# Ledger of designs, part 25: peptides against a protein of PDB entry 3V4L

Target 1, 386 residues: chain A of PDB entry 3V4L
Amino acid sequence: GQPLAKDKVALLIGNMSYWEHPKLKAPLVDVYELTNLLRQLDFKVVSLLDLTEYEMCNAVDEFLLLLDKGVYGLLYYAGHGYENFGNSFMVPVDAPNPYRSENCLCVQNILKLMQEKETGLNVFLLDMCRKRNDYDDTIPILDALKVTANIVFGYATCQGAEAFEIQHSGLANGIFMKFLKDRLLEDKKITVLLDEVAEDMGKCHLTKGRQALEIRSSLSEKRALTDPVQGAPCSAEALVRNLQWAKAHELPESMCLKFQCGVHIQLGFAAEFSNVMIIYTSIVHKPPEIIMCDAYVTDFPLDLDIDPKHANKGTPEETGSYLVSKDLPKHCLYTRLSSLQKLKEHLIFTVCLSYQYSGLEDTVEEKQEVNVGKPLIAKLDMHRGL

## One batch from the design tools (peptide; made by RFdiffusion4, then SolubleMPNN)

Design b1_p9_8_s2 (from b1_p9_8, 4 letters changed)
Fold by OpenDDE base, seed 4:
Structure b1_p9_8_s2 (fold): chain B 386 residues (1-386), chain A 9 residues (1-9)
Amino acid sequence: as target 1 above (386 residues)
Amino acid sequence: MTKLVSYAT
């Protein structure tokens, strides 16, 4: 019969905003598009941008808590990376220059931990460079992997080669995701699907002789990303997994704030990623005697590193939010919180209403503190070890 | 002009 997944879980990491390395752009688009495709495939998706080493470790640990016997696990990574001695290293945004294995996450170590969970399928999609790092002389002594015959690696490039993105005036995918996205929904064995993606990439004149997809697999069964999830969670572990995932994706409820002047503000929230939220404010009621009125958000927790210069923008795009802007209400002020994984406490902030009465020159301010709890990924307390 | 940017550091 067709294999059934007990559940399907994906961790997607896109690192772009490197501290000591060249900044990337495509991982933003690639993680977003892949998230939407995997959701159509009934995956529970955690999507994270711009993680430090510590945050990447915690994201992997939380991902491993979602894995269990017969669960399909998919790890996608887009960012800087290297390969030494057949071991793939994902480079965190805080990695030093030069970086070593001690500053990076070894994919084969993650695979070992996934095998301990008795997963039904392990898929790694690695959109990173596979050049040797000559500054890393560490030979990882990896314990022998179990013979599980349920492993697939899709490397965006060949061993010793580079992966590329296409930079133009707009948003574009990386080369790998550009071709992967067109086939990802096909009901095919995952190795056959990736082989077709490799053929499509091979037709690309831009990357011909520079980047080619490599498939490394030990997959004895006809498993596909389209494989149906087994019905209602019949185990305590499946219930816990569903609750943990749901908890990590809960948005704050929209609020209607009422000020003493009679102005009403709608405060709304939208998820761009599991660690990226847009806050938006709109004036929903204004007394006629108030001629000018703006609602700003301020006084965010210091651990979020919110630059006021990028807050309270007239468009989502001015905050750096290009992907969800079509789904946001118009005529708001927008603020993008891009580091929700750093939030240690409840998200408390101030809504400041600035307004002017007809016939008065002076601007009046009213403030309300808002507590929205822990939004999205912040509910997982990824910082419990700090 | 389409620019390829490497993920190499």
Scores: peptide ipSAE 0.388, ipTM 0.891, DockQ to the pose 0.870
Fold by OpenDDE base, seed 3:
Structure b1_p9_8_s2 (fold): chain B 386 residues (1-386), chain A 9 residues (1-9)
Amino acid sequence: as target 1 above (386 residues)
Amino acid sequence: MTKLVSYAT
């Protein structure tokens, strides 16, 4: 019979905005597109951008809490990375220059922890460089992995090689995701699917002799990403897992704010990623005596590091939100909260209405404080482990 | 022009 997954869980990390390293672009698109594809495959997807070491550790810990016996686990990473002695290291955005293993997450350590969960399938998709880091002389003493015969690595590049993105005038995928996305929905054994992706990538003239997909697998069964999830969650653990995932993806409800001047504001929320939310405001009612009015959001928690210069934009694209802009209401002011993982408390902010009456030169302001609780990933309290 | 950008540091 076709294998059944008890559940399917994916953690996708895209690191781009490095402090001490070259900035990347493709991980934004790659994580977003892969999220949408994996959701079509009934994966519970946590999608995170620009994580520090501490935030990456917590994201992995939360991912491991979603894993259990017979669950399919998929980890995708796009960013800087290296490989020393057959161990893959994901580089956080706060990693020093040079970085060492102590500043990075070892994928094989994550695999060990996934094996302890008795998972049905472990898939690693690593869109990073596999060059040796000559500044890291650490020889990881890894305990012998269990023989679980359920492991698949898709490396975007071969050992000792680089991974690449294509920079055009617009948003583009990394090389690996460009080919992976065209095959990912196919009902094939995951190793067969990745082999077809490798063949497709091998036809790319841009990456010939520079990047080639490597597949490392111990997968003894015909398991696919298309494998159906077992029916209704019958276990308490499955219910808890579903609730935890749902918590991490709950948006604030849309609000209608009424100001004393008679202006009504619609405040709305959209998820771009599990840690990235767009706030949008629109004027839904304006008295005729008010000639101009704008509704700005301000006074965000300091932990979010919101630059006011990037808030309250006339388009989603001006905030850096290129992916969800088509699904957003038009004629709003838009603010992108890109670091929801940093939120320790409730998201409290001010909606400031600035308006002008007909025949008065002076601008009037009214303010309302809004508490939306903990949106998206902020519900998981990723920071409380200290 | 299409530019390849390495993920190398």
Scores: peptide ipSAE 0.403, ipTM 0.902, DockQ to the pose 0.866
Fold by OpenDDE base, seed 5:
Structure b1_p9_8_s2 (fold): chain B 386 residues (1-386), chain A 9 residues (1-9)
Amino acid sequence: as target 1 above (386 residues)
Amino acid sequence: MTKLVSYAT
């Protein structure tokens, strides 16, 4: 019969805004495009940008809670990384310079934990360098992996080689994602699909002799990312997975705020990633006696590190939101919350209406506090370990 | 100009 997945779960991490390392750009686009493709493949996708070591550990732990017997697990990582002694290390954004294994996440440790879940397929897509880190002399004593089938590694590059992105004036993919995205929806065994991606990359003149896809597989069965999810959740664990995923993707409802002056504001929310939300405000009603009015959002929780200079922009792009701008309503003020994983409390903020009456020189202000609860990934309380 | 940027540190 056709293979069935009990469920399909993906964790996508894109690290680009490193503190002590060169900033990247492609992980933003790559995580976004891969998220949309995996959603078309009926994956439950958690997409996270710019995670610290602690946040990456918690994201992996939450991902592992979504895994169970016969579940397909996919981990994608785009960012800095290294490979020592056949162990792949993902570098968090807060990693020191130089970093060591104790500052990084070992992919083979994650694989071990995935194998304990008896997953139906384990896919690792590692869009990182595989150069040795000479500052890390540690040999991880990895416990012997269980002899399980159904593991696939897609390494964006060969052992000892670099992975690359193409930087230009616009948005661009990393080299690996550029070719992967064109084939990801194909109904093929995942190793066959990746072999075709490797051939496409091998034709690219930019990457010849610099980057080549490497596939490492123990996949003894014909498994594809297109394999259908088994029907209705028949287990308590399946219900828990669905609830946990749903919590991480719940947006606040749009609100209509009414001010004493008779101005009405629409407040709306959009997800760019599981940890990135856009707030937008628009004036939906204005009394004729009010000549000018603007609705600003302010007084955000300190945990979000929101610079007021980057809030309340006339375009999504001015906030750094280039991907979802087409799906947002026009003629709003936009604010991008890029670190929702840091939110410990409810998202409480102020909507400030600034307005002027006809024939009065003085600007009047009215304020309303808004509590939207814990949006998106903030519902998972990734900080509960402190 | 198109630039290849390594993910190596």
Scores: peptide ipSAE 0.411, ipTM 0.904, DockQ to the pose 0.895
Fold by OpenDDE base, seed 2:
Structure b1_p9_8_s2 (fold): chain B 386 residues (1-386), chain A 9 residues (1-9)
Amino acid sequence: as target 1 above (386 residues)
Amino acid sequence: MTKLVSYAT
């Protein structure tokens, strides 16, 4: 019969905004496009941008909680990385310069933990460099991996080589994602699909002799990303997993705020990623006696590190949101919260209305506090234990 | 011009 997945879960991490290393751009687009494709394949997707070491560890731990016997697990990473002695290391955004294995996440350690969950398929898509880090002489003593015959690595580049993105005036994918996205929905064994991606990437004149896809597989069965999920979640564990994932992707409900002056504001929320949310405000009713009226969001929790200079913009693009801008209402003020994983408490903020009456020179202000609870990834409480 | 940017540090 056709292979069935008990469930399908993906963790996608895109690191770009490094503190001590060159900034990247493509991981934003790559994580977003891959998220949308994997959702069409009935994956439960957690998509995260710009994680610290601690935040990456917690994201992996939460991902492992979603894994169980016969579940398909997919880990995608785009960012800086290295390979020492056949071990792949993902570099967090807070990694020092130079970084070492103690500052990074070892992919083979994650694989070990996935094997302990008795997963049905383990897919790693690593869009990072595979050069040796000469500043790290640590030989990780990895415990022996189990022989599970269900592992697939898609490396964006060869051993000892670099991965690349294309920078131009617009948004662009990394080289790997540029070719992967065109084939990802095909009903093929995952190793066959990746081999076709390797052939397509091999035709790219820009990366010829610099980057080539490498496939490492022990996969003995015909498993595809298109494999159907085994029917309604009948187990208590599957129900809990579905609820946990749903909680991590629940947006706050849109609100209509009414001010004493008779102005009505619509407050709305949109997810760009599991840790990135856009708040938008619009004036939906204004009394005719009010000649000027502006609605600002302010007083965000300090743990979100919101720069007021980037808040309350007239376009989503001015906040750094280029991907979801088409799906947002027009004629709003927009604020992008890019670090929801840092939120320890409820998201409480102030909506400030500034307005002027006809024939009065002075501006009047009214304020309302808004509590939207823990949005998106902040519900997973990734800070449990600090 | 299209620029290739390495993910090398």
Scores: peptide ipSAE 0.403, ipTM 0.903, DockQ to the pose 0.872

Design b1_p9_8_s3 (from b1_p9_8, 4 letters changed)
Fold by OpenDDE base, seed 3:
Structure b1_p9_8_s3 (fold): chain B 386 residues (1-386), chain A 9 residues (1-9)
Amino acid sequence: as target 1 above (386 residues)
Amino acid sequence: MTKLVSYAP
């Protein structure tokens, strides 16, 4: 019979905005597109951008809490990385230059922890470099992995090689995701699917002799990403897992704010990623005596590091939100909260209405404080583990 | 022009 997954869980990390390293672009698109594809495959997907070392550790810990016996686990990473002695290291955005293993997450350590969960399948998709880091002389003493025969690595590049993105005038995928996305929905054994992706990538003239997909697998069963999830969650653990995932993806409800001047504001929320939310404001009612009015959001928690110069934009694209802009209401002011993982408390902010009456030169302001609780990933309290 | 950007630092 076709294998059944008890559940399917994916953690996708895209690191781009490095402090001490070259900035990347493709991980934004790659994580977003892969999230949408894995959701079509009934994966519970946590999608995170621009994580520090601490935030990456917590994201992995939360991912491991979603894993259990017979669950399919998929980890995708796009960003800087290296490989020393057959160990793959994901580089956080706060990693120093040069970085070492102590500043990075070892994928094989994550695999060990996934094996302890008795998972049905472990898939690693690593869109990172596999060059040796000559500044890291650490030889990881890894305990012997269990023989679980359920492991698949898809490396975007071969050992000792680089992975690349193609920068055009617009947003583009990394090279690996460009080919992976065209095959990912196919009902094939995951190793067969990745082999077809490798053949497709091998036709790319830009990467010939520079990047080639490597597949490392111990997968003894015909398991696919298309394998159906077992029916209704019958276990308490499955219910808890579903609730935890749902918590991490709960948006604030849309609000209608009424100001004393008679202006009504619609405040709405959209998820771009599990840690990235767009706030949008629109004027839904304006008295005729008010000639101009704008509704700005301000006074965000300091932990979010919101630059006011990037808030309250006339388009989603001006905030850096290119992917969800088509699904957003038009004629709003848009603010992108890109670091929801940093939120320790409730998201409290001010809606400031600036308006002008007909025949008065002076601008009037009214303010309302809004508490939307903990949106998206901020519900998981990723910071409380210390 | 199409530019390849490495994921190596």
Scores: peptide ipSAE 0.391, ipTM 0.887, DockQ to the pose 0.881
Fold by OpenDDE base, seed 2:
Structure b1_p9_8_s3 (fold): chain B 386 residues (1-386), chain A 9 residues (1-9)
Amino acid sequence: as target 1 above (386 residues)
Amino acid sequence: MTKLVSYAP
């Protein structure tokens, strides 16, 4: 019969905004496009941008909680990375310069933990460099991996080589994702699909002799990303997993705020990623006696590190949101919260209305506090234990 | 000109 997945879960991490290393751009687009494709394949997707070491560890731990016997697990990473002694290291955004294995996440350690969950398929898509880090002579003592015959690695580059993005004036994919996205929905064994991606990528004149896709597989069965999920979740564990994933992707409900002056504001929320949310405000009713009226969001929790200079913009693009701008209402003020994984408490903020009456020179202000609870990834409580 | 940016630090 056709292979069935008990469930399908993906963790996608895109690191770009490095503190001590060159900033990247493609991981934003790559994580977004891959999220949309994997959702069409019935994956439960957690998509995260710009994680610290601690935040990456917690994201992996939460991902492992979603894994169980016969579940398909997919880990995608785009960012800086290295390979020492056949061990792949993902570099967090807070990694020092130079970084060492102690500052990074070892992919083979994650694989070990996935094997302990008795997963049906383990797919790693690693859009990172595989060059040796000469500043780290640490040989990780990895425990022996089990022989599970269900592992697939798609490396964006060869061993000892670099992975690249193409920076131009617009948004662009990384080189790996540029070719992967065109084939990802094909009903093929995952190793056959990746081999076709390797052939397509091999035609790229820009990376010829610099970057080539490498496939490492122990996969003995015909498993595909298109494999259907086994029927309605009948187990208590499957219900808990579905609820946990749903909680991590629940947006706050849109609100209509009414001010004493008779102005009505619509407050709305949109997810760009599991840790990135856009707040938008619009004036939906204004009394005719009010000649000027502006609605600002302010007083965000300090743990979100919101720069007021980037808040309350007239376009989503001015906040750094280029991907979801088409799906947002027009004629709003927009604020992008890019670090929801840092939120320890409820998201409480102030909506400030500034307005002027006809024939009065002075501006009047009214304020309302809004509590939207823990949005998106903040519901997973990734800070449990600090 | 399209610039290649390495994912090596």
Scores: peptide ipSAE 0.390, ipTM 0.886, DockQ to the pose 0.855
Fold by OpenDDE base, seed 4:
Structure b1_p9_8_s3 (fold): chain B 386 residues (1-386), chain A 9 residues (1-9)
Amino acid sequence: as target 1 above (386 residues)
Amino acid sequence: MTKLVSYAP
């Protein structure tokens, strides 16, 4: 019969905003598009941007808590990376220059931990370079992997080669995701699907002789990303997994704030990623005697590193939010919280209403503190070890 | 001009 997944879980990491390395752009688009495709495939998706080493470790640990016997696990990574001695290293945004294996996450170590969970399928999609790092002389002594015959690696490039994005004036996918996205929904064995993606990439004149997809697999069964999830969660572990994932994706409820002047503000929230939320404010009621009125958000927790210069923008795009802007209400002020994984406490902030009465020159301010709890990924307390 | 950017730092 067709294999059934007990559940399907994906961790997607896109690193772009490197501290000591060249900044990337495509991982933003690639993680977003892949998230939407995997959701159509009934994956529970955690999507994270711009993680430090510590945050990447915690994201992997939380991902491993979602894995269990017969669960399909998919790890996608887009960012800087290298390969030494057949071990793939994902480079965190805080990695030093030069970096070593001690500053990076080894994919084969993650695979070992996934095998301990007795997963039904392990898929790694690695949109990173596979060039040797000559500054890393560490030979990882990896314990022998179990013979599980349920492993697939899709590498965006060949061993010793580079992976690329196409930078232009707009948003674009990386080379790998550009071709992967067109086939990802096909009901095919995952290795056959990736082979077709490799053929499509091979037709790309821009990357011909520079980047080619490599498939490394030990997959004895006809498993596909389209494989149906087994019905209602019948185990305590499946219930816990569903609750943990749901908890990590819960948005704050929209609020109607009422000020003493009679102005009403709609405060709303939208998820761009599991660690990226847009806050938006709109004036929903204004007394006629108030001629000017703006609602600003301020006084965010210091651990979020919110630059006021990028807050309270007239468009989502001015905050750096290009992907969800079509789904946001118009005529708001927008603020993008891009580091929700750093939030240690409840998200408490101030809504400041600035307004002017007809015939008065002075601007009046009213403030309300808002507590929205822990939004999205912040509910997982990824910082419990700090 | 289409610029290829490497994921090698």
Scores: peptide ipSAE 0.389, ipTM 0.885, DockQ to the pose 0.849
Fold by OpenDDE base, seed 5:
Structure b1_p9_8_s3 (fold): chain B 386 residues (1-386), chain A 9 residues (1-9)
Amino acid sequence: as target 1 above (386 residues)
Amino acid sequence: MTKLVSYAP
């Protein structure tokens, strides 16, 4: 019969805004495009940008809670990384320079934990360098992996080689994602699909002799990312997975705020990633006696590190939101919350209406506090380990 | 100018 997945779960991490390392750009686009493709494949996708070591550990732990017997697990990482002694290390954004294994996440440790879940397929897509880190001489004593089938590694590059992005004036994929995205929806055994991606990459003149895809597989069965999810959640664990995923993707409802002056504001929310939300405000009603009015959002929780200079922009692009801008309503003020994983409390903020009456020189202000609870990934309380 | 950026720090 056709293989069935009990469920499909993906964790996508894109690290680009490194503190002590060169900033990247492609992980933003790659995580976004891969999220949309995996959603078309019926994956439950958690998409996270710019995680610290602690936040990456918690994201992996939450991902592992979504895994169970016969579940398909996919981990994608785009960012800085290295490989020592056949162990792949993902570099968090807060990693020191130089970094060591103790500052990084070992993919083979994650694989071990995935094997304990008896997953139906484990896919690792590692868009990172596999160059040795000479500052790390530690040999991780990894416990012996179980002899399990159904593991696939897609490495963006060969052992000891570098992975690359192409930086230009616009948005672009990394080299690996550029070719992967064109084939990801194909109904093929995942190793066959990745072999075709490797051939496509091998034709690229920019990466010839610099980057080549490597596939490592113990996949003894014909498993594909297109394999259908088994029907109705028949287990308590399946219900828990669905609830946990749903929590991480729940947006606040749009609100209509009414001010004493008779101005009405629409407040709306959009997800760019599981940890990135756009707030937008628009004036939906204005009394004729009010000549000018603007609705600003302010007084955000300190944990979000929101610079007021980057809030309340006339375009999504001015906030750094280039991917979802087409799906947002026009003629709003936009604010991008890029670190929702840091939110410990409810998202409480102020909507400030600034307005002027006809024939009065003085600007009047009215304020309303808004509590939207814990949006998106903030519902998972990734900080509960402190 | 198109620049290749390595994912090695």
Scores: peptide ipSAE 0.395, ipTM 0.887, DockQ to the pose 0.887

